# Peptides against a protein of PDB entry 4GMN, part 43

Target 1, 375 residues: chain A of PDB entry 4GMN
Amino acid sequence: RYANITLLALVTLASIGTDFQETLVKGNQGSRESPISAADEEWNGFDDADGDAMDVDQKSSSGEDQEEDYEEIDVKEDDEDDDDDSITSEMQADMERVVGADGTDDGDLEDLPTLRELIQTAVPQLIRLSNLPIDSDESLTIQSHALSALNNISWTISCLEFANGENANIHNAWYPTAKKIWRKTILPILEADSADLKLATQVTSLAWAVARVLHGETPTDGNPHRKFISLYHSSKQQAGGNSNSIEEPEDPFQGLGVKCIGVVGSLAHDPAPIEVNREVGVFLVTLLRQSNNVPPAEIVEALNQLFDIYGDEELACDKEVFWKDGFLKHLEEFLPKMRTLTKGIDKRTQPELRTRADEALLNLGRFVQYKKKHA

## One batch from the design tools (peptide; aimed at target 1 V11 N152)

Design b2_p18_6_s3 (made by RFdiffusion4, then SolubleMPNN; its pose is not in this set)
Fold by OpenDDE base, seed 1:
Structure b2_p18_6_s3 (fold): chain B 375 residues (1-375), chain A 18 residues (1-18)
Amino acid sequence: as target 1 above (375 residues)
Amino acid sequence: MVEVMRREREASLAEARA
């Protein structure tokens, strides 16, 4: 009984985290429809004139009126109340405030009651549940669901803009909680060095969501970047040996390799220690050099992380790592390989992967040109 | 430049995880 209630509550918290994310995505799409001013370009009508008349004929046939009495099958719409897990009016109102607020108020979460309860009440319980002693399949299930709920909440929050002081109230509320998730949930699971690839994928997804907000301020205790690099390499060795294809996730960007790259990339952002940045940068550049044996989605992610980490010339890592370790040359040498890789992706079977690869290729060209101008 | 690329990518990453 208590376990089932706990599981239901964890599933509900995971769903709330997803629905909240979907609403943020939909809200951000609606804001990009700037009304393209209907400039009244008078599309001058094509005047095509020509006339021809053809005539033809006749026939009459009178076929019979079979009144097939369609028995109106009164399909009782059993209104299965699809309990459409509809975003509560309160969650909707919180979302509208988050999307519509010019995020200049360093205020508390008083105006965001649902988000406040998620951060202040739910997340501490989820951290507790993720740290229960594993002594049964039930405790493993509870841990998995607690990690799922933490993942969804953390991803949703990581989709908010925090640049330039936007959503500063949410950032300030989340930041200490994100550090607690890292220290109390993520690090202990990583230290356990479990051979469970499902658990490793869950904790790596959560670690990425958390690290997308904390960046280089993510706790460096125990060199977590090296653990995720090791996990990346271990995952590749296991995939090569056992014909138990871990079903590659239907989405290439949900793979453990992509998630590992995303985590270590996020950990390498300023103000990360220069040595952490260097080790991650060398790892990412090494993936590009070995691209013939690396999934395209991991290459796309590695490129994007390199752009994000080294995009600002004012950062210490630009001089001390990017230029000092000669990363520009490796990016330039990779351009023709990236063109070949991108062209090799079938637009019909993998449209998203192709789109993201086309974008990453464009950005690589722009980034190389930018860095060459600022050399 | 990088900031625009980041935002476009983050939107795409949000869509892919929903």
Scores: peptide ipSAE 0.025, ipTM 0.709, DockQ to the pose 0.080
OpenDDE base, seeds 2, 3, 4, 5: peptide ipSAE 0.023, 0.023, 0.022, 0.024; ipTM 0.709, 0.704, 0.712, 0.704

Design b2_p18_6_s4 (made by RFdiffusion4, then SolubleMPNN; its pose is not in this set)
Fold by OpenDDE base, seed 1:
Structure b2_p18_6_s4 (fold): chain B 375 residues (1-375), chain A 18 residues (1-18)
Amino acid sequence: as target 1 above (375 residues)
Amino acid sequence: MREIMRRENEASLAEAKA
């Protein structure tokens, strides 16, 4: 009984986190539909005139009126109340406030009650549940669901803009909690060095979501970037040996390799220690050099991380790593390979991967030109 | 940088579709 209630509550918290994310994504897409002015271009109708008349005649036959009494089967629509897990009016109101608030107020979460309860009440319990002693399949299930709920909440919050002081109240409320997730949930699971690829994928997804907000302020204790790099390499060795196809996730960007790249990239942002930045930068550039044996989605993510990490010339990592370690040359040498890779992706079978690869290729060209101008 | 490049790419892609 208590376990089932706990599992249900964890599933519900995970759903709430997903629905909140989906609505943020939909809301951000709707705000980008600038009303394309319906220019009423009067498409002048083609006047195609021609007239031909054909005549044909016949015939009358009077077949009989069998009144088949269609018994109106009163199909009681059992209104199965699809409990459409509809975003509560309170969650929607919080969403509208987050999207509509010019995030200038360093205020508390008083105006965001649902988000406040998620951060202040739910997340501390989820951290506790993810840290229970694993002594049974039930405790493993509870841990998995707690990680799922933490993942969904953390991803949702990581979709908010925090640049330039936007959503500063949410950032300030989340930041200490995100550090607590990192130290209390992520690090202990990473230190356990489990051969469970499912658990590794869950914790890496959560780590990416958390690191997308904390960036280089993510706790560096125990060199977590090296653990995720090691996990990346270990995942590739296992995929090559066992013909148990871990079903490549239907989305190429949900793979453990992409998630590892996303984590280590996020960890390498300013103000990360220069040595952490260097080790990650060398790892990412090495993936580009080895691109013939790397999935296209991982190349796209590695490029995106390199652009984010080294996109600002005022940062210490630009001078001390990017220029000093000669990364520009490797990016320039990769341009023709990226063109070949991108052209090799079928637009019909992998439209999203192709679109993101086309974007990453364009960005690589622009980034190389930018860096050459600022050399 | 990435965000700026994304916005510029989206604008350029919108102009190329128009």
Scores: peptide ipSAE 0.027, ipTM 0.548, DockQ to the pose 0.029
OpenDDE base, seeds 2, 3, 4, 5: peptide ipSAE 0.026, 0.017, 0.018, 0.017; ipTM 0.566, 0.581, 0.580, 0.592; seed 5 fails the geometry check

Design b2_p18_7 (made by RFdiffusion4)
Pose (drawn by RFdiffusion4):
Structure b2_p18_7 (pose): chain A 285 residues (1-30, 108-237, 251-375), chain P 18 residues (1-18)
Amino acid sequence: RYANITLLALVTLASIGTDFQETLVKGNQGDLEDLPTLRELIQTAVPQLIRLSNLPIDSDESLTIQSHALSALNNISWTISCLEFANGENANIHNAWYPTAKKIWRKTILPILEADSADLKLATQVTSLAWAVARVLHGETPTDGNPHRKFISLYHSSKQDPFQGLGVKCIGVVGSLAHDPAPIEVNREVGVFLVTLLRQSNNVPPAEIVEALNQLFDIYGDEELACDKEVFWKDGFLKHLEEFLPKMRTLTKGIDKRTQPELRTRADEALLNLGRFVQYKKKHA
Amino acid sequence: AASAALKEAIEEYKEARE
């Protein structure tokens, strides 16, 4: 039963996690009662995956169960985070998911992040899931072991397809949990790291530059948020952004539109947004 | 990201099945 009974169930639940994304797209061309697949994924499939993700690991075989369990959590969390939850959008699905997303973080991402050592493959798996969960949580994400510090250290140390880089994952997840209403100090650290990435953009992969610019625009674009005054202005983030604008233009033109297109067009949008961003705040004390 | 994780899971399943 082993090869069939356990591994097959996980790989299939993870595929179901992947393919539910197509239901969302096709469903558009035409209390989760209307979405039983999603309802069952959250209420039934996910609690067992959190359990499996937790347990040792005493043996290599259970090392694979944990990995597969993390793959399924990852695919589901990612697909769900592909929904618009800003404003009142998709509120029914948001309430069904948010507490569970908190559990995945506390019971799965956090204990694994507690024991630093040793894997890169596994370190990559947890960051991908944590990025997916934090995309929904948006600074409501738990601040316990000061996880942003760990993901920050994971970025620099793992320094030794452009958008699949682990570094991009570290930027995205730390950037997502630093949105309002996060602890203003947690925001200060994450914002400082994201800006430092630009000041020292001399060696940062272009995809990581695009993610850092998107995360910053996503965080400090609202003057009513305490962190816009408490961090963005208090620490003068504006100067580095104005200084980075010329540096950003050359690196964008340094990208071969023909090899490969996506990063180029995506970087064009970031410089475009970067310019518009330098203006809007320039207009605000 | 999700597709790559699924491919890895499938490869590992094939190996374990063998």

Design b2_p18_7_s1 (made by RFdiffusion4, then SolubleMPNN; from b2_p18_7, 14 letters changed)
Fold by OpenDDE base, seed 4:
Structure b2_p18_7_s1 (fold): chain B 375 residues (1-375), chain A 18 residues (1-18)
Amino acid sequence: as target 1 above (375 residues)
Amino acid sequence: DPQQQLQESQETLKKIQA
């Protein structure tokens, strides 16, 4: 009885976290005609002033217009309004305030009561449930559901813009809670050294969502970046040995390898210790050097993380790691390999992977050019 | 991608609700 109520509450909290994100995406789409796909983090580290438009000469090959008379099948869209009554009017009102907050009103969390209760009341209980002693299959189920709910909430909050003081009220409320998730949920699970790849995947996904907000301010105690690098390598060794490897997720970007790269990349941002940054940067550059044996999605993620970490020349990591360890040379040597890799992805079978690889290739070209101008 | 991580989380929820 209590278990079923706890499971229902965990499912509901995970649903709420998801519905918030969907509403944020819809609200941002309503204000901007282009969906800010979270892929459209174009590396904006360049002033786009020197856009020399290469005139691609459109040679008009006149192919013959065969007018195939497509009979207009009047597919009546039966709008089955699936009234998915899942979004409460209070949640919708909170989301409309988050999306509509043109940055003049420092709207305290007082104006976001549902989000406040999610962060202040729900998340502390989820942290507690994720830390229960594992003594039964029921306790394992509760831990997994608590991690899933924490994952949804943390990913949702990580989709908010916090640059330039945007959403500062939400950031300030989330920041201590995110550090608590890291210290109380993520670190203890990583220290337990469990051979459970499912649990490792769940905690790594959560760690990425948390680290996307905390960046280099993520607690460095016990060198968690090394644990995720070790997990990356261990996952590759297990996949190669047992034919009962967890089927690689149908989505290449859901792989444990991608998640490990996302975590360690996020951990390496300023103000991370220079040695943490160096160890991560060397790991990422090493993946590019070994690209023939690395899944394309992991290469795309490793490139994006390298652009974000080393995009700012004023940061200590630019001088002390990027230039000192000769990363520009490795990126320049990788550029022709990336062109080959990207062209090898079939647009028909893997459209998303191809799009993100084409973008990462463009950004790599721009990034190499930028760094050469500042050499 | 946060949207993909969300989708996995939605799929996880659907699997829990089923």
Scores: peptide ipSAE 0.028, ipTM 0.679, DockQ to the pose 0.201
OpenDDE base, seeds 1, 2, 3, 5: peptide ipSAE 0.024, 0.025, 0.021, 0.024; ipTM 0.625, 0.654, 0.540, 0.606; seed 2 fails the geometry check

Design b2_p18_7_s2 (made by RFdiffusion4, then SolubleMPNN; from b2_p18_7, 15 letters changed)
Fold by OpenDDE base, seed 4:
Structure b2_p18_7_s2 (fold): chain B 375 residues (1-375), chain A 18 residues (1-18)
Amino acid sequence: as target 1 above (375 residues)
Amino acid sequence: MSKKQLEESKKTLEEILA
């Protein structure tokens, strides 16, 4: 009886986290025509001021107008009002305030009561549930649902802009809670060294969402970046043996490999220790060198992480790692490989992967040119 | 999902963790 009520409550919290994410994405799309995927951190490192528009001469090939007479099938729109009553008017009002708040309102979470209750009341309970002793299939199910709810909440918050002091009230409320999730949920699960790939995928997804906000301020105790690098390599060894058991997710960006890259990339940002930054940077550059055996989505993620980590020349990691370890040469040598890789992706079968690869290729060209001017 | 369902879920989680 209690187990079913716990499961219902956890499914409810996971649903609320999803509904909140979808509404934030819809609210941000009202201001930006491009679907911000939850992974599209706009790399703001290039002021697009010197956009020399290369005039690509579109030679108009005049294809002949075959007037195919499409008969107007009068499809009666049966307006099935699917009352997807999932979003409460109070949640919608909180989300409209988060999306519509010009960054001038130093408003306490007093003005965001649903988000406040999610962070202050729900998350501490989910952390406790994720730390229950695993002694039964019921306790494992509770942990999985608690991790799912924490993941959805953490991803939703990580989609908020925190640059230039935007959403500072939410950031300040989330930051201590994010560190608590890391120390109390993520680290203990990573230390248990479970052979459960499902649990490893859940904790890695949660770790990425948390690390996207904490960056280099993520607790470095016990070198968690090495655990995620080890998990990356272990996941590749298991996939090579039993091609039948890990259904690669239909979305190539939801793979455990991509998630591991996202976590370690985020952990390597300033003010991370230079040794952590170097180990991650060498890992990412090594993926590019081995690109023939790496999924395209992992290459795209590894490139984006390299741009974000090394985009600022004022950071200690630029001088002590990027220049000192000769990363520019590896990026230059990778440009022709990236062009070949991107052209090999079919736009019809993998449109998103192709778009993100075209963007990553463009950014790689810009990044290499930028770094050459600052050499 | 209603605020009431969220509060009932929180209360239920508190009762299970107590």
Scores: peptide ipSAE 0.016, ipTM 0.559, DockQ to the pose 0.056
OpenDDE base, seeds 1, 2, 3, 5: peptide ipSAE 0.019, 0.014, 0.014, 0.014; ipTM 0.649, 0.561, 0.564, 0.561; seeds 1, 3, 5 fail the geometry check

Design b2_p18_7_s3 (made by RFdiffusion4, then SolubleMPNN; from b2_p18_7, 15 letters changed)
Fold by OpenDDE base, seed 5:
Structure b2_p18_7_s3 (fold): chain B 375 residues (1-375), chain A 18 residues (1-18)
Amino acid sequence: as target 1 above (375 residues)
Amino acid sequence: MSQESLQESKETLEKILA
């Protein structure tokens, strides 16, 4: 009885977190590209005012127009009026206020009552449920649903803009809670060293969502970056052996390898300890050097993380890690390999992976040129 | 889902964790 009620409450909290995420994605699609794809923002570098446009000589190869007559399959949209009564008028009004919030008011979450109840009431209970002793399949199910709800809430909040003091009220309310999730949920599960790859994937997804807000201010207790690097390597060793491959997610960017890269990349940002930054930077650059055995989506994520970590030359990690450990040479040597990798991705079967690889290739060219001017 | 569903879920979680 209690377990069915707990499960229903956890499913309800996970659904609220999903409905918030979907509403934020739908609201942001009206103004900017989806925040889950916001890792695809073209790295503009620092504005060097000297606009010497390199004339890329587009040799027009005249390929013949084969007019393949695509018959319009008249897919009757059966208007199943699925009354998507899932988003309440209050949740919609909270999301419209978050998407429309000019970051001016240091106001309390008074104007965001649903988000306030999620952060202040639901999340502390979900943290408690994720820490229950595992003694049955029922307690494992409760932990999995609590982690799913924490993941959906944390991802939703990590899709908000916090730069330039935007959403400062939400950031200030979330920041202590995010640190509590890290210390009370993520670290204990990582320390238990479970062979459960499903649990490891859930915790790694949650860790990425939390680390996307905390960055280098994420607690360094017990060197969690090394645990995620170890998990990355362990996941690759297991996939090569037993035919019980966890079904590779249909989306290449939802893989455990990509999630591990996203976590350790986020942990390495300023003000992270220089040694944490170095160990992560060396890991990411080593993936590029070993690219023949690395999935394309993991290469795209590793490049984006390297651009974000080392984009600013004023940071201590630029001098003490990037230049000192000779990362520019490895990025420059990788540029022709990235061109070959990107061209090898079929646009028809993997359109998203191809787009993100084309952008990461463009950004790699710009980043290498930028760093060569500032050498 | 309504604020009522969140409150019912909260009260349910509080009763289970008490």
Scores: peptide ipSAE 0.021, ipTM 0.562, DockQ to the pose 0.055; fails the geometry check
OpenDDE base, seeds 1, 2, 3, 4: peptide ipSAE 0.018, 0.020, 0.017, 0.020; ipTM 0.568, 0.556, 0.566, 0.559; seeds 1, 2, 3, 4 fail the geometry check

Design b2_p18_7_s4 (made by RFdiffusion4, then SolubleMPNN; from b2_p18_7, 14 letters changed)
Fold by OpenDDE base, seed 1:
Structure b2_p18_7_s4 (fold): chain B 375 residues (1-375), chain A 18 residues (1-18)
Amino acid sequence: as target 1 above (375 residues)
Amino acid sequence: MSQANLEESKETLEKILS
C-alpha cells in the first residue's frame, strides 16, 4: 500500500513540481528577452533606382575540384554540471533554518518517511515560492501553483482525525508547519489587500485547510477573522454589480463565501479569544437572519460551524457568547426558514446541496432541542 | 471543500498513510 501512496503524493508533488518547472522555465525565457528597444528604424522605402540593362557575356571556365578538407571541430562538451547542486543546498539550508527553529523532532515521522519529506522538505519550499516578489505574470503563476500545492497538502492532512490523540505524531509534525503557512503565506497575502478574487479564493481555501487543524490555536495576530469577514462582504458586493458572473463554481460548496465561512468558523473554536469567537458567532447568526439573500450552501456551512463552535457546554464560549448573546433564540427562529429553504432545493439538479441541507436541518432541530434542555 | 473533494483528499491521504 505505502508504495502506491508515496507514488500518489509524489505524483501530486511531481505534477505540482512539473507545473512549477514549466513556469520557471517560461519565466527564465521571458527575462532573456531584454526589450531590445526596437529603435524605430524608419524603413526608408527602397528608392526605385532605374538601374540599366547591362549585357550578356558567356565565359565558360573550368571546374577544378578542390576537396576542402572539413576539419571535424571536436566540440568538447564542457560538462558545466556543477551549478545545479548549489540551489538545492541553499534551499536545504533555508529549509533547515525554517524547520529547526520550531523544534520539530525528526523522529516523530520515522514510520512515515514520505509524509515527513512532504512536511519538512516540500512545504517550506512552497512557502518560499508563495512569497516570491510579484514582478511578472510568471511570478504570479508560480505563486498560484505554490498556493495550490499548499492547499492540496493542507486539505489532505486536514482529513486526518486528530481528536483523542489519534495521529499525534502527524499532528505534532504538521502543527508548527501549519502555523508557518499561516504566518508566512496566508497573512502577507491577506495584508496586501489585493482586488484579485482568484488569489483571494486560493488563499481562503488554504486558510480553511490550515484552520481545520489549528482551530482556535490559529494565530490571531492582525485579527484575520475580520479580514475574511470583510472579504466575504466584498465578494458579495462585486457579484451584485458587475455582470462578470464569476461563474458560480459548479459545486456550490466551492464558492468564496462558503470558504470564508469555513475559515472564520474554524478560527472561532476553543481556545480562540472570546472576542474573536463573539465576532464570528455574530457574523454567522447574522447570515441566518439575512438568509433570504444568502446562497443555501453558505447557510449549510454557517450552521455546521455554529454546531461545531457551540456544541460543547463546558467551553467558555457557550456561557460567554452563545447564552449571553442569545444565539438560541436566533437558531430557533431560523428553524422554520431552514425547512422552507431545504424544501426549495431541487433533488434532481442539486442532489448534494439537498442532502447536506437536509442533514443541517436535522442537526439544527437536534441542536436547538439539546440547548433547550441545558438552559 | 465540497464533500466530494474532502472524500477525494481523504482517500488520497488514506492512500498516502497505508
Scores: peptide ipSAE 0.018, ipTM 0.614, DockQ to the pose 0.064
OpenDDE base, seeds 2, 3, 4, 5: peptide ipSAE 0.016, 0.017, 0.017, 0.017; ipTM 0.562, 0.573, 0.569, 0.571; seeds 2, 3, 5 fail the geometry check

Design b2_p18_8 (made by RFdiffusion4)
Pose (drawn by RFdiffusion4):
Structure b2_p18_8 (pose): chain A 285 residues (1-30, 108-237, 251-375), chain P 18 residues (1-18)
Amino acid sequence: RYANITLLALVTLASIGTDFQETLVKGNQGDLEDLPTLRELIQTAVPQLIRLSNLPIDSDESLTIQSHALSALNNISWTISCLEFANGENANIHNAWYPTAKKIWRKTILPILEADSADLKLATQVTSLAWAVARVLHGETPTDGNPHRKFISLYHSSKQDPFQGLGVKCIGVVGSLAHDPAPIEVNREVGVFLVTLLRQSNNVPPAEIVEALNQLFDIYGDEELACDKEVFWKDGFLKHLEEFLPKMRTLTKGIDKRTQPELRTRADEALLNLGRFVQYKKKHA
Amino acid sequence: SSLAEEETAAAQEEAEAA
């Protein structure tokens, strides 16, 4: 039963996590009662995966169960975070998911992050899931073990297809949990790290530059948020952004549109947004 | 391609490989 009974069930639940994404796309070309697959995934499939993710690990075989359990959590969390939840959008699905997303963070991502050592493969798996969960949580994400510091240290240390880099994952998840209404100091640290990435863009992979610019635009583009005055202005983020604008233009043109297109067109949008961003705030004390 | 597509495909390939 072992090869069939356990591993097969996880790989399939993870595939179900992946393919539900196609239901969302195809459904558009035409209390989660209307989405039983999603309803079952959250209420039934996910609680068992959190359990499996937690348990030792006493043996290598259970080392694989944990990995597969993390793969399914990852796929589901990612697909769900592919929904628009800004404003009042998709509110039914947001209420069904948000508490569970908090659980996944507290019961799964956090204990694993507590024991620093040792894996890269596993460190990559948890950051990918944490990035998916934080994309929904948006600074409502728990600030307990000061996780942003750990993901920040994970980025620099793991320095030794452009958008699958672990560094991109570290930028995204730390960036996502630093949105308002996060602790203003947590925001200050994450914002400082994201800006420092630009000041020292001399050696940062272009994809990590694009993600850092998108995370910054996503965080400090609202003057009503305490962190826009408390951090963006108090620490003069504006100067580094104005200084980075020329540096950003050359690196963008340094990307072969023909090999490969996506990064290039994505970086073009970031410089475009970077220019528009330098103007909007320039207009605000 | 979206980020979710890239991540779900990569995680699935790893699960199958394992």

Design b2_p18_8_s1 (made by RFdiffusion4, then SolubleMPNN; from b2_p18_8, 14 letters changed)
Fold by OpenDDE base, seed 4:
Structure b2_p18_8_s1 (fold): chain B 375 residues (1-375), chain A 18 residues (1-18)
Amino acid sequence: as target 1 above (375 residues)
Amino acid sequence: MTEAELVNTSSLKEALES
């Protein structure tokens, strides 16, 4: 009886989160004269006003496939336990005090009473329910529904514009709650290292929604980017071995691999630690190099994340990672592969995947040209 | 921009109302 009431409440909260998306998006669109559809943000680069249209002559050079045998370098795991526990519990407590001592006006949501109640009342209960001891199928069901409700709320909020101080009241109310979801729901589930792919997919979707708002300000404690990279690799190994058809999601962008890429990409944005940015950047570039074995949707997401992370030359990651680690060469070498990949997608069966791949290919060409001018 | 990865709650509502 209590469980059924709890489940009904969780499903109701998940539904309110979805139903409220249309209201929030319509409310935010009322201030923008032009609906920039989320599809029409072509990466235009920086507005360099010098419009010399170079005609790209299509010289078809038939280069022969030289199979270069890459020798496996056996990297010996030297277990140097460098306990660089440099962020003491006291520094974390002082950061929490500094963030708590600025009376940052708890984002005034007076005009958004439903969203206020979702953030301030519902989400803390959902976090609590997601952390219940799993001792029964009933507790698993409660956790799954709590994660679904958190997912829908978090995704809905992540679809709001926060650039240029837009929705600042919502951002300010959500930001501490998003960090709490990360620390209290996402991290504990990731640390439990569960072989449950359904749970992994739910937590990764939630992590992506949260990381789309927090970006590089997402807590880096316990190197969560490495856990999502490991989850990516583990998901590929399981898909290759077990004919237990996890029904490939009808939408290729709803795959666990895409979600992992979206999370780690979001985690690598400024002001992420340069090492986190490097590890993610290397992972994403490695997917492009291995593109023959990577689903097209994951390549599209990996490209978009690379553009978003390294689009700004003023960021420390541009110099310290993008240029230093030679990413431009890998992106340029990937251009012909991306053209082949995109052309291989059937517009009749996968129209969305083809559209997003055509856009990602266009943006890759622009991005490579931009970076070559700013080299 | 990635579309919102929303969980469809319709089937979950129907399963709880039955």
Scores: peptide ipSAE 0.042, ipTM 0.694, DockQ to the pose 0.321
OpenDDE base, seeds 1, 2, 3, 5: peptide ipSAE 0.039, 0.036, 0.038, 0.038; ipTM 0.690, 0.686, 0.698, 0.698; seed 2 fails the geometry check

